# Peptides against a protein of PDB entry 3VA4, part 100

Target 1, 107 residues: chain A of PDB entry 3VA4
Amino acid sequence: EPIGQLRLFSGTHGPERDFPLYLGKNVVGRSPDCSVALPFPSISKQHAVIEISAWNKAPILQDCGSLNGTQIVKPPRVLPPGVSHRLRDQELILFADFPCQYHRLDV

## One batch from the design tools (peptide; made by RFdiffusion4, then SolubleMPNN)

Design b2_p24_4_s2 (from b2_p24_4, 17 letters changed)
Fold by OpenDDE base, seed 1:
Structure b2_p24_4_s2 (fold): chain B 107 residues (1-107), chain A 24 residues (1-24)
Amino acid sequence: as target 1 above (107 residues)
Amino acid sequence: SAAARALEEALARRNEELERARLA
């Protein structure tokens, strides 16, 4: 079962989508083999990674040196490549200009 | 909500940055 969820909000690209997150590395990127596949030109093939080491630990978000970056919405923060950011429940994230939200699931 | 406003503002700022980058 998934431990978390990443929601891609609706926009000009289309409707809202929910992506399950599992233990280990959940790659966010344009490549179709990514756990969180965001098939948009402004998303890097391997854009970022959400790593969940345990069910009771906050996931770690890292930008993978993406072209258009990864940022936290509130409070605003651009994530330097490779720097670990601990995700809070309900964290709002921008991958390039695509707004998403992390949600911790009860497992 | 405050979160929604923050998201909208961040998105607007990011869009502006992307536009500037495309034209640079």
Scores: peptide ipSAE 0.081, ipTM 0.631, DockQ to the pose 0.051; fails the geometry check
Fold by OpenDDE base, seed 4:
Order: structure tokens, then C-alpha cells, then sequence
Structure b2_p24_4_s2 (fold): chain B 107 residues (1-107), chain A 24 residues (1-24)
């Protein structure tokens, strides 16, 4: 069962998409092998990772040294590569220029 | 920043609209 959800808001790229997040590492990237596959040129093949542990259901977001970066919207923050950020429910994230939102599921 | 707040608010409103549409 998914523990969380990452929503990619609709935009010029197309309609909204929802990605389930599971225990372990959920890789965000352009590669089709990623758990959260964002097949867009501005997204790195391995862009970021959202890790969810059993002991702490709050996801940890890390940028993987992406070309165009990972940002938290509020408060505004560019995530340096490898620096852990604990995601809050309903948190808004920019992968490159793609706005997303994390949603914690009540499982 | 003001720009970040504006983006947050816009996305929040968009999310609410999408949720309402899904429930309708």
C-alpha cells in the first residue's frame, strides 16, 4: 500500500499525474525506471529521492545533484545536493520548474 | 518571499479546484 502521494500539477506538459510513494526510496527523475518518472528534458535522469522509512513515515527529500535543482516553495529554499529535507504534508516542491505537492495518506 | 507566497497560494487554489472537480 502506498504511504504517500506526489502530485504533479497540470501544466503545459500535460494533465495532472499522481504518483504513489512507498516505503524505501522513491526516485524522482527522467528515467522511466524511476518510481516518479517525469519524462521531461529539464529533469535529470536521477533528479531527487523521496525516502520513507518504517520508523518515520515523514518522507525525506534529497536532491541528487540535479542540473536544474529541487526547491521547496515555502519557505523558499533550494536544496543542496544530498541535504535531507523532511517533507510536511501538503508541501509544495519544484523539481526544476515542475510544481508538485506531497500528500500523506492515512494508512 | 512574495513570489514564493504567490506561487504557494496559486497552487493551493489550484489544488482545491482540482479536488472539487474530482468530487463532483
Amino acid sequence: as target 1 above (107 residues)
Amino acid sequence: SAAARALEEALARRNEELERARLA
Scores: peptide ipSAE 0.073, ipTM 0.609, DockQ to the pose 0.022
Fold by OpenDDE base, seed 3:
Structure b2_p24_4_s2 (fold): chain B 107 residues (1-107), chain A 24 residues (1-24)
Amino acid sequence: as target 1 above (107 residues)
Amino acid sequence: SAAARALEEALARRNEELERARLA
């Protein structure tokens, strides 16, 4: 069962999409085999990873050395590659220029 | 909305912020 969700907001690319997040590593990237597959040219094949170690622990987000970066919206911050960022519920994230939001599911 | 304005601000500064982050 999914423990969290990553929402990709609507934009020029198309409508809103929701991606389930599970225990372990959830890879965000352009490659179709990624847990969160974002098939857009500005997204790296393996762009970032959201790791969930337990249902009651905050996920950890890491950029994987992406070309166009991973950013937190509030407060604005570019994530250096490989540096762990603990995600807060309802946190807004930019993968390249694609706005997303993480939230924890009730399980 | 506040979120929309925050996103716009982040995008406006993205290139500069990425450069600073990579140089630091």
Scores: peptide ipSAE 0.074, ipTM 0.645, DockQ to the pose 0.053
Fold by OpenDDE base, seed 2:
Structure b2_p24_4_s2 (fold): chain B 107 residues (1-107), chain A 24 residues (1-24)
Amino acid sequence: as target 1 above (107 residues)
Amino acid sequence: SAAARALEEALARRNEELERARLA
């Protein structure tokens, strides 16, 4: 049962995609082994990680030392590698230049 | 940042439009 969702907005790359997020580490990256697989050249093989420790706790987003970075849209911030960022519901995130949104699911 | 606000607002509107389309 997914606890959250990461939405990749539609763009030149293709249609919108919704990725389920589960308890534990949800790796965002270009590698097909990633929970959130973004098969785009500008995305690092292991770009970032969204860790959900419990259903009632905010997920933690960390950049994994990606080449093109991970950014929060509002307030604008580039996430330093390995620094924990607590995600808010409906948080807008840029992985490289790909806009995404985190959504907490009702479970 | 005006640019950040503009992006946030645009994405929010886009999301709302997509949700309405899904529920239509």
Scores: peptide ipSAE 0.054, ipTM 0.602, DockQ to the pose 0.022

Design b2_p24_4_s4 (from b2_p24_4, 17 letters changed)
Fold by OpenDDE base, seed 4:
Structure b2_p24_4_s4 (fold): chain B 107 residues (1-107), chain A 24 residues (1-24)
Amino acid sequence: as target 1 above (107 residues)
Amino acid sequence: MEAERREAERLAEENERLEAERLA
């Protein structure tokens, strides 16, 4: 079962969507093969990665050199490519201009 | 970027409020 969740808030693109996150690499991108598939033109095919370790269930977010970037909302921080960011529960993230929120599931 | 951040924060706050109301 999933140990985390990435919520894509509703917007002009459509309604809210929730994506399960699992141990290992959860790729965020426009490619349909991504665990978090965001089929939007402003999202890179492989935009970012959320990696969750068995030993450390706190996800590590990295931008994969996306065109339109990955940002932490609060406090604001643009993630340079390959720079690790430990996600906190309820962390707000912008993939390009798409607002998302990480939620740690109680498992 | 700042506009998107503000929107994200508003959406998050609204979403949290709505979820709290649904669970009440």
Scores: peptide ipSAE 0.030, ipTM 0.552, DockQ to the pose 0.023
Fold by OpenDDE base, seed 1:
Structure b2_p24_4_s4 (fold): chain B 107 residues (1-107), chain A 24 residues (1-24)
Amino acid sequence: as target 1 above (107 residues)
Amino acid sequence: MEAERREAERLAEENERLEAERLA
C-alpha cells in the first residue's frame, strides 16, 4: 500500500503521471527498474532516492550524484549529492528540469 | 480508514511537516 505520491506535472514530455511511494527506497531515475521511472535523457539512470523509513516519519530525498541535479523549488535549493533532505508535504521538486510534487497519502 | 488511525495519521503528518521544515 502506497503511503506517498510523487506527481510529475504535465509538460512537453507528456501528460501528468502519479507515482506511488512505498516504505523503503523509492528510486527516481531513467532506468525502467526505478520505482519512479522517468525515461528522459536528462534524468540519470539512478537520479535520486526517496526513502521512507516509517509511515509516521518524513521521507528523505537524496540526489544520487545525478548529472543534472535535484532541486527544491520553494525555497530554491540545490541538493548536494548524498545529502539528506527531509521532504515536506506538498514539496515541489525538480529532477533535472522536470517539476514534481510530493504529497503524503491519507491511507 | 479507522477513526483512530486517521487521527494518528494527522498527528504523524504534522510531526513530519515540522521535522521537514526544521531540516530543510
Scores: peptide ipSAE 0.020, ipTM 0.491, DockQ to the pose 0.019
Fold by OpenDDE base, seed 2:
Structure b2_p24_4_s4 (fold): chain B 107 residues (1-107), chain A 24 residues (1-24)
Amino acid sequence: as target 1 above (107 residues)
Amino acid sequence: MEAERREAERLAEENERLEAERLA
C-alpha cells in the first residue's frame, strides 16, 4: 500500500530502482535501515527524509544535514538542512549527485 | 519526462564535479 514512489534513475551505479514510500517518515540514506537505502559513499547515512502525512497531501522533503546535499532539479534549488520542501508529483531530486524522481501513486 | 530526465542527469554530472572540487 505505498502512497508514493521514489525512482532512482539508472546510471553508473546500476539499473533504475523504484522505492515505495509510505505514510510517515521515509528516510533516504546510505544506511541499509533506511526506507530508501542508497548504498553509495556520497550519500549520508541519514541523508534526507520524505514525510507523508496523508495520501492526498504533498510529501515533505527535508535534508538532514547531508554532506553532499539535496537539491531540487527544476527549478534548481539547494535545500537547506531541516527546511521543509513540498514535493510536487514528478518532482526531480538530486541526493548528492544521484538523480531521482518522486511519483505520487493512486491509492 | 525524458527531457527532464536528461536535464537531471546533466545536473547530476555537474553536481558531481562541484562536489569533487569541494572535497579535494
Scores: peptide ipSAE 0.022, ipTM 0.486, DockQ to the pose 0.058
Fold by OpenDDE base, seed 3:
Formats: structure tokens, C-alpha cells, sequence
Structure b2_p24_4_s4 (fold): chain B 107 residues (1-107), chain A 24 residues (1-24)
């Protein structure tokens, strides 16, 4: 069962897409086998990871040394590679230039 | 609303601690 959701907002790339997040590592990347597959050239094959250790704990976001970076929007912050960032519900994230939002699901 | 704010503050503090640990 999904514990969270990552929403990719609509844009020039196409419509909004929602990706379920599960316990463990949810890899964000261009590779089609990623949990959050963002098939865009500016996204690294393995761009970032959202790790959820428990249903009642905030996920941890890490950039995996992506080419175009991972950023928190509010307040603005570029995530250094490998540095853990605990995601708040409704947190806005940029993977490269793609705006996303994390949402915690009721479990 | 207040509970959510407090949670956000706690999470921010945790992030600060994590950052400090990685930089130490």
C-alpha cells in the first residue's frame, strides 16, 4: 500500500501525474524502472531518492548527484548530493526544473 | 493548523540536526 504520493504538476511536458510512494527507497529518475519515473532528458537516470522508513515518519529526500539538481522550493534550498532532507507534507520540490509536491497519505 | 505548524517546526529542527551531523 502506498504511504505517500509525489505529484508532478502539469506543464509543457504534459498533464499532472501522481506517483505512489512506498516503504523503502523510492528512486526518482529518468530510468523507466524508477519508482518515480520522470522520462525527461534533464532528469538523471537516478536523480534522487525518497526513503520512507515507516508510515508515521517523514520521508527523507536525497539528491543522488544529479546533473541538474534537486531543490526545495519553500524556503528555497538546493540539496547537496547525499544530504538528507526530511520532507514535510505538501512540500514542494524541484527535480531539475520539474515542480513536484509530496503528499502524505492516510494509512 | 497549529499542530501542523508545530510538526513542520520539529521537522525543520531535525533537518538542521542532520545537516550538522553530516558537516561535523
Amino acid sequence: as target 1 above (107 residues)
Amino acid sequence: MEAERREAERLAEENERLEAERLA
Scores: peptide ipSAE 0.021, ipTM 0.503, DockQ to the pose 0.023

Design b2_p24_5_s3 (from b2_p24_5, 19 letters changed)
Fold by OpenDDE base, seed 2:
Structure b2_p24_5_s3 (fold): chain B 107 residues (1-107), chain A 24 residues (1-24)
Amino acid sequence: as target 1 above (107 residues)
Amino acid sequence: AAAEAARAARLAEEEARRAREAAL
């Protein structure tokens, strides 16, 4: 059962998509093998990772050395590769130029 | 809740646009 969700907002790429997040590592990337598969050329094959260690702990977001970066929207900040960022509920994230939002599921 | 989601989406979209423009 998913513990969180990553929403990809609608845009020129198409409609909104929701990705379930589970315990462990949820890889964000262009590769179809990623938990959060974003099949766009500006997304790295393995772009970032959202790691959830427990249901009662904030997920950790890390950029994996992506080409086009991972950014927190407010306050704006580029995440250096491998640096842990604790996701807040409703956190707005840019993977390259794709706007996303994390939210915790009520389970 | 729906209004908040809409606001968040707009904010994210605006920041995405700014990021794209800065990359050009």
Scores: peptide ipSAE 0.154, ipTM 0.681, DockQ to the pose 0.031
Fold by OpenDDE base, seed 5:
Structure b2_p24_5_s3 (fold): chain B 107 residues (1-107), chain A 24 residues (1-24)
Amino acid sequence: as target 1 above (107 residues)
Amino acid sequence: AAAEAARAARLAEEEARRAREAAL
């Protein structure tokens, strides 16, 4: 079962969507084979990765050298490619200009 | 690009607030 969730908020692109996050690597990208498939032209085919090593450890977010970047919203920070960022519960993330939120599931 | 990111950040905060309020 999923350990976490990534919510894509509603916008001009359409309604909100919730993506389950599992133990291991969860790739965020435009490619349909991604765990978190965001089929938008401004998203790179493999944009970022959320790695969950254990249920009791914070996930690690890394940008994969995306064209339009990955950013933490509060406090604002652009993630350099390949640099590990520990996700906090309820963390707000921008993939390109798409607002998302990480949520830790109670399992 | 920075201005667009700032607007998206504000949108994210507003959406997160609405989602939280709806869950209470």
Scores: peptide ipSAE 0.147, ipTM 0.672, DockQ to the pose 0.026
Fold by OpenDDE base, seed 3:
Structure b2_p24_5_s3 (fold): chain B 107 residues (1-107), chain A 24 residues (1-24)
Amino acid sequence: as target 1 above (107 residues)
Amino acid sequence: AAAEAARAARLAEEEARRAREAAL
């Protein structure tokens, strides 16, 4: 069962898409084998990772040295590569210029 | 670019608000 979700909001790329997040490493990237596959040119093949160690712990977001970066929207913050950021429920994230939202699932 | 990121941020906030309102 997924214990989290990453929502990609609708935009010029198309409709909203929801990606289930599981325990362990959930890779965000352009590569089709990523847990969160974002098949867009501005997304790095391995862009970022959301690591979930337990259902009752905040996930850790890390940028993987992406070309176009990973940013927290509010308050605005560019994530340095490899630096751990604890995700809050409902947190808004930019992968390159793609707005996403993390939310915890009540499982 | 910074302007594009700002637009994306605004979109994210608007969509998040809309989603919350729809869930209530």
Scores: peptide ipSAE 0.132, ipTM 0.664, DockQ to the pose 0.025
Fold by OpenDDE base, seed 4:
Structure b2_p24_5_s3 (fold): chain B 107 residues (1-107), chain A 24 residues (1-24)
Amino acid sequence: as target 1 above (107 residues)
Amino acid sequence: AAAEAARAARLAEEEARRAREAAL
């Protein structure tokens, strides 16, 4: 069962896409085998990771040393590589220039 | 660049607002 969802908002790339997030590591990246596959040139093959633990259902976001960065939108913050950021429900995230939103599922 | 990220951030906020309104 998915514990959360990452929404990629609509844009020049196409329509909105929703990615289920599960317990463990959900890799965000350009590689097609990523849990959150963003097949765009500006996204690193392994761009970031969203880790969800059973004991702590609040996801931890980390940038994986991506080329174009990972940012929290509000309040604005560039995430240093490998630094843990605890995601809040409905938090807005930029992977490179792609706007996304985390949503916690009621499970 | 920072300016481009800021524009994308504003877009994200607008999209989030629209999404909330559509869910009502």
Scores: peptide ipSAE 0.143, ipTM 0.669, DockQ to the pose 0.026

Design b2_p24_5_s4 (from b2_p24_5, 17 letters changed)
Fold by OpenDDE base, seed 3:
Formats: sequence, structure tokens, C-alpha cells
Structure b2_p24_5_s4 (fold): chain B 107 residues (1-107), chain A 24 residues (1-24)
Amino acid sequence: as target 1 above (107 residues)
Amino acid sequence: DAEAARRAAEEAALAARRAREAAL
């Protein structure tokens, strides 16, 4: 069962998409084998990782040295590669210029 | 609210895109 969800907002790329997040490492990237596969050229093959250690712990987001970066929207902040960021529920994230939102699920 | 969050995300995304394009 998914512990969280990453929502990719709709845009010129297409409709909104929801990706389930599970315990362990959820890789965000352009590669099709990523847990969160964002098949867009501005996304690195392995762009970032969302690691969930337990259902009751905040997930940790890390940029994997992506070309176009990972940012938090509010407050605005570019994530340095490899530096852990604890995700808050409903947190808005940019992978490159793709706006997403993390949501904690109640399963 | 959800609408404000979406607008903020979209505005940030646009800014990020513009910044990237300007850097190329």
C-alpha cells in the first residue's frame, strides 16, 4: 500500500498524474524504471529520490545531482545535491520546471 | 487552499523555466 503520493500538476505536458510512494527509495527521473517516471527531456534520468523510512515519518527528498535542479516552492529554495530535505505534507516541489505536490496518504 | 497552492507552483515553475532558458 502506498504511504504517500506525488502529484504532477497538469500543464502543457499533459494532464495531472498521481504517483504512489512506498516505503524505501522512490526515484524521480526520466528513466522509465523510476518510481516516479517523468518522461521529459529537462528531467535527469535519475533526478531525485524520495525516501520513506516509516509511515509516520516525514519523507526525505534529495536531489541526485540533476542538471536542472530540484526546488521547494514555499519558501523558495534550491536543494543542494545530496542534501536531505524533510517533506511536509502538501509540500510543493519543482523538478526542473515541473510543479509537483507531495501528499501524505492515510491508509 | 488548493487553488492558491496550484497558482504558486505554476508561477514558480514558470520562473524556473525562464531562469533556465536565460542561462542557456
Scores: peptide ipSAE 0.631, ipTM 0.925, DockQ to the pose 0.040
Fold by OpenDDE base, seed 5:
Structure b2_p24_5_s4 (fold): chain B 107 residues (1-107), chain A 24 residues (1-24)
Amino acid sequence: as target 1 above (107 residues)
Amino acid sequence: DAEAARRAAEEAALAARRAREAAL
């Protein structure tokens, strides 16, 4: 059972998509074997990681040295590679220019 | 609320795309 969810908002790339997040490392990237597979040219093969250590702890987001970056929307901030960012519920995230939202599931 | 969040994210995404294209 998933502990969280990452929503990719709809856009010119296509419709909205929801990705389940589990305990451990959830890799975000263009590679098809990523937990959150975003098959777009501007996304790095391994772009970022969302690590969930426990169901009752906030997930940690890290950029993996992506070409086009990872950003927090509010307040606006570019995440330096490898720097841990604690995700808040309903956090708005950009992977390159793709807007996403993290949601904590009540399990 | 949800709509405001979506708009904010989309505006930020547009800015990010413009910045990338300007850097190429």
Scores: peptide ipSAE 0.631, ipTM 0.926, DockQ to the pose 0.040
Fold by OpenDDE base, seed 1:
Structure b2_p24_5_s4 (fold): chain B 107 residues (1-107), chain A 24 residues (1-24)
Amino acid sequence: as target 1 above (107 residues)
Amino acid sequence: DAEAARRAAEEAALAARRAREAAL
């Protein structure tokens, strides 16, 4: 069962989409085999990774050296590539210009 | 609360697009 969820808000690209997040590495990227597949030109093939450990269900987000960056919305900041960011429940994230929200599932 | 979060995210997204466009 999924440990978390990443919600892509609706926009000009289409409707809202929810992606399940599991233990281990959840790659965010344009490549179709990514756990969080965002098939948009501004998203890097392997854009970022959300890693969830069995012993600590709080996800770690890292940008993978993406072209258009990964940002935290509150407070606003760009994540340096490879620097770990611990995600909080309901945290708002930008992958390039695509607004997303992390949600911790009650499991 | 959910509405406020969405608005904040969308505003940030718009800013990100503008920044990218300005860099091109």
Scores: peptide ipSAE 0.622, ipTM 0.923, DockQ to the pose 0.040
Fold by OpenDDE base, seed 2:
Structure b2_p24_5_s4 (fold): chain B 107 residues (1-107), chain A 24 residues (1-24)
Amino acid sequence: as target 1 above (107 residues)
Amino acid sequence: DAEAARRAAEEAALAARRAREAAL
């Protein structure tokens, strides 16, 4: 059962896509075996991780030392590699230049 | 709202792309 969702907004790359997020580590990356597979050259094979420890706790986002970085949109902030960022519901995230949004599901 | 959020994200994405391209 998914605990959250990561939405990739539509763009030149194609239509909007929604990725379910589960308990544990949800890897964001270009590799097809990632939980959130973003098959774009500017995305690192293992770009970032969203870790959800419990259904009632905010997920933790960490950049994995990606080439093109991970950013929070509001307020603007580049995430240092390996530093935990607690995600807020509806938080806007950039993986490289790909705009995404985290959504907490009501489970 | 959802529309404002999307616009903000897309604007930030464009800025990120430009920054990367400028660094090359």
Scores: peptide ipSAE 0.635, ipTM 0.926, DockQ to the pose 0.040

Design b2_p24_6_s1 (from b2_p24_6, 13 letters changed)
Fold by OpenDDE base, seed 2:
Formats: structure tokens, C-alpha cells, sequence
Structure b2_p24_6_s1 (fold): chain B 107 residues (1-107), chain A 24 residues (1-24)
């Protein structure tokens, strides 16, 4: 049962897509094996990870040493690789240049 | 030993594969 969602906004790549997030590690990357598969050249094969330890805990976002970075939109900042960032509901994230939004689901 | 050499070679291959997988 998904307890979170990552929304990829529509763009030149295509329409909006929603990815379910589960307990544990949700890998974001270009690799099709990723939980959040973003099949785009600017996305690293293993770009970032969203780890959810519990349904009532904020997910932790970490960049995995991606080439083009992971950024929080507001306030704007690049996440250093491996540094834990606690995601807030509706938080806007840039994976490379792809805008996404985390959404907490009711469970 | 030859067995040790082969083991080391395999380990190296595995490391290289992991590096390739994580590359970019």
C-alpha cells in the first residue's frame, strides 16, 4: 500500500506521471529498476532515494551523487550527496531539471 | 594461488560492474 506519491509534472517529456512511494527505499533514477523510473538522459541511473521509515514519519530524500543534482525548490538549494533532507508534504523537488512534487497520502 | 587470483578477478569484475551501474 503506497503511503506517498511523487508527481512528475508534465513537460516536453510527456504528460504528468504519479509514482507511488512505499515503506523503505524508493530509488529515483533512469534505471528501469528504480521505484521511480525517470527514463531521461539527464537523470542518473541511481539519482536519488526517498526513504520512508514509517507512515507517520516524513520521508528522507537523499541525492545519490547524481550528475545533475537534486534540488529543493523552496527555499532553493542543491542537496549535497548523501545528506538527508526531510520532505514536507507538497514539497517541490528538482531531479536534474525535472520538477516533481512529493505528496503524503492518507493511510 | 590460482584460485585466489580468480577470486580477485571476479571481485574486480563485480566492482567494475557496480561502478558502471552507478555511473552517471
Amino acid sequence: as target 1 above (107 residues)
Amino acid sequence: SEAARQAALEEQRERELREEELER
Scores: peptide ipSAE 0.105, ipTM 0.512, DockQ to the pose 0.057
Fold by OpenDDE base, seed 3:
Formats: C-alpha cells, sequence, structure tokens
Structure b2_p24_6_s1 (fold): chain B 107 residues (1-107), chain A 24 residues (1-24)
C-alpha cells in the first residue's frame, strides 16, 4: 500500500491524476518506466526523485538536473540539481510548468 | 591487446550515449 501520493492538478493536458508513492525512490519523469510518469514534452525523461525512507519521516525531493527545473511554490524556491528538499504534507511543487501536490497518506 | 582496446572504445561510446539520453 502507498504511503504517499503525488497529485497532478487538472489542466490543458487533461483531468487530475493521482500517483501513489512507495517506500524507496519514486522517480518523476517523462519516461514510461518512472514511478510518476508524466508524458509531457517539457518534462525530462528522469526529471526528479521523491525518496521516502519511512512512513513517519518526511520524503526528500531532488531535481535530477532537469531541463525545465523543479520548484517549490510556497515559499517559492527553485531546487538546484541534487539538493535535498524535505517535503511537507500538502506541499505544492512545479515540475516544469505542471503544478503538483504531495500528500501524506494515513496508513 | 587489440581486444582490450576495442572493448574500451565500445564502453566509452556506450557511456556517451547514456549521457546524451540523461540530458533531456
Amino acid sequence: as target 1 above (107 residues)
Amino acid sequence: SEAARQAALEEQRERELREEELER
């Protein structure tokens, strides 16, 4: 069972989509093999990674050197490649121009 | 040896291809 969720908000691409997040590394990217597969041209094949070490610990988000970047919405911050960012519950993230939200699941 | 040289060149080419795939 997933211990987290990444929500992609609805937009020009289509309706809202929810992606389950599991213990370990969850890769976000355009590649179909990614845990969070975002099949959009502005998303890098391997764009970012969300690593969850335990259910009771905050996940760590890292940009993987993506072309169009990863940023936190509030407070606004562009993530340098490879720099660890601890995700808070309900944190808003931009992968390129796609708004997403992390949600911790009660398992 | 020539075999070792060729293997090294092939490995280099494979690394370059992987790097190009990661840049996008």
Scores: peptide ipSAE 0.101, ipTM 0.507, DockQ to the pose 0.058
Fold by OpenDDE base, seed 4:
Structure b2_p24_6_s1 (fold): chain B 107 residues (1-107), chain A 24 residues (1-24)
Amino acid sequence: as target 1 above (107 residues)
Amino acid sequence: SEAARQAALEEQRERELREEELER
């Protein structure tokens, strides 16, 4: 059923966690009702959104005006709020200071 | 009606709470 996966790497917060990504909007945030719930103080309640459409399986990442930002690691750049970024398979993302990786699932 | 008024007030309050929750 999931189209993709977002992996939160292990760190001082705890072990690695994998979040399934589905068609539509997958909200990343501190709020417990987010699809990708990251319960950390530096994460905004609604931090970012990963949107996946049926006709284009490549997800679109947008920062939602988060306090501590969303960044792409390679090449490094900060995502301006509301600006669409097309995710590539294996792409590394920073939500605030938390490193994550997008993985496209073969389904 | 009173029921409609109450529903409208509740909906307004829910919107306000959602806006507050989305901050930070």
Scores: peptide ipSAE 0.112, ipTM 0.521, DockQ to the pose 0.047
Fold by OpenDDE base, seed 5:
Structure b2_p24_6_s1 (fold): chain B 107 residues (1-107), chain A 24 residues (1-24)
Amino acid sequence: as target 1 above (107 residues)
Amino acid sequence: SEAARQAALEEQRERELREEELER
């Protein structure tokens, strides 16, 4: 029963991928143990985390001290490590140089 | 014992590998 979705847009790495997001911590990173596994060299093993506390609350995005950073596209903002950012539906995110989009599922 | 030493070294290596997997 996923509550959200993170879409990785298509690019030189390949086609688009959709990752389900669940209650709790959804770790984004290069490690295969991550909920959102992005097997790319520019992604840190544990890059960021999307925390969902409840189905009726917006997820919280935090950078985990990644090497190449996490950014919000509109309005542009680089996320300092450990600083909470409340995700809006359809929000565009850059993990390093990989564009993604958060989508709230109708649950 | 030598067997105990070898087991300890293997456990240490496993810990190091887990730490490396969590690096940036």
Scores: peptide ipSAE 0.114, ipTM 0.510, DockQ to the pose 0.038

Design b2_p24_6_s2 (from b2_p24_6, 12 letters changed)
Fold by OpenDDE base, seed 5:
Structure b2_p24_6_s2 (fold): chain B 107 residues (1-107), chain A 24 residues (1-24)
Amino acid sequence: as target 1 above (107 residues)
Amino acid sequence: MEEERQKELEERREEEEREREEEE
């Protein structure tokens, strides 16, 4: 059962998409093998990772050396590659130019 | 370990950039 969810907001690319997040590493990237597959040119094949170690712990977001970066929206912050960022519930994230939102599921 | 990881991430960026250039 998913522990969290990553929402890709609707935009010029299409409608809103919701991606389930599970225990372990949830890779965000353009590659279809990614747990969170974002099939867009500006997204790196392996763009970022959301790691969930336990259901009662905040996920950790890391940029994987993406070309177009990973950013937190509020407060604005560019994530340096490989630096751990603890995700808050309802955290707004930019993968390249794609706005997303993390939220924890009630499990 | 962290320096090696950073190097790996940099190499990955360079690879991603190169692949994008080849796709164009």
Scores: peptide ipSAE 0.298, ipTM 0.787, DockQ to the pose 0.928
Fold by OpenDDE base, seed 3:
Structure b2_p24_6_s2 (fold): chain B 107 residues (1-107), chain A 24 residues (1-24)
Amino acid sequence: as target 1 above (107 residues)
Amino acid sequence: MEEERQKELEERREEEEREREEEE
């Protein structure tokens, strides 16, 4: 069962999409084998990772050396590659130019 | 430790940039 969710907001690419997040590493990237597959040119093959160690702990987001970066929206912050960021529930994230939102699921 | 990891990730970014330029 998923313990989190990543929402990709609707845009020029199409409608809103929700991706389940599980315990362990959830890779975000353009590669189709990523847990969160974002098949867009501005997304790196392996762009970022969301690591979840437990259902009652905040996930850790890290940029994987992406070309176009990973950013937190509020407060605005560009994530340096490999630096851990603890995700808050409902946190807004930019992968390149794609706005997303993390949501904790009640399990 | 973290600085070396960041350098490796930056090198990966530069490699991806070169690959994209070759595909165009």
Scores: peptide ipSAE 0.312, ipTM 0.793, DockQ to the pose 0.840
Fold by OpenDDE base, seed 2:
Structure b2_p24_6_s2 (fold): chain B 107 residues (1-107), chain A 24 residues (1-24)
Amino acid sequence: as target 1 above (107 residues)
Amino acid sequence: MEEERQKELEERREEEEREREEEE
């Protein structure tokens, strides 16, 4: 059962998409086997990871050495590779140039 | 530990950059 969600906002790529997030590692990347598959050229094959250790703990976002980076939108912050960032509910994230939003699900 | 991990991930980024350049 998903305990979080990552929303990819609508854009030139197409409509909004929602990705379920589960306990453990949720890999964000261009590779089709990623939990959050973003099949776009600017996204790295393994771009980032959202790790959820428990439903009552903030997920940890880490960039996996992506080419075009991972950023927090507000306040603006580029995430260095491997550095842990605790996601807040409703956090706005840029994977490369793709705006996304994390939100916690009430399970 | 964290610094070494960052270095490894930076190396991966550089590798991906090279791969993309070769695909063009």
Scores: peptide ipSAE 0.303, ipTM 0.793, DockQ to the pose 0.824
Fold by OpenDDE base, seed 1:
Structure b2_p24_6_s2 (fold): chain B 107 residues (1-107), chain A 24 residues (1-24)
Amino acid sequence: as target 1 above (107 residues)
Amino acid sequence: MEEERQKELEERREEEEREREEEE
């Protein structure tokens, strides 16, 4: 059962897409086998990871050494590779230039 | 260690950059 959701906002790439997030590691990347598959050139094959240890704990976001970076929008912060960022509910994230939003699901 | 992991990930970034340059 999904514990969270990552929303990719609509844009020039197409419509909004919602990705379920599960316990464990949810890899964000261009590779089709990623949990959050973002098939865009600016996204790294393995761009970032959202790790969820429990339904009642904030997920951890880490950049995986992406070319174009991972950023938190507010307050603005570029995530250094491998540095853990605890995601807040409704947090806005940029994977490269693609705006996304994390939110927790009712579990 | 965290520092070693960061270094590895930075190296991965550089590798990906090279791969992209080769694809162009």
Scores: peptide ipSAE 0.318, ipTM 0.799, DockQ to the pose 0.842

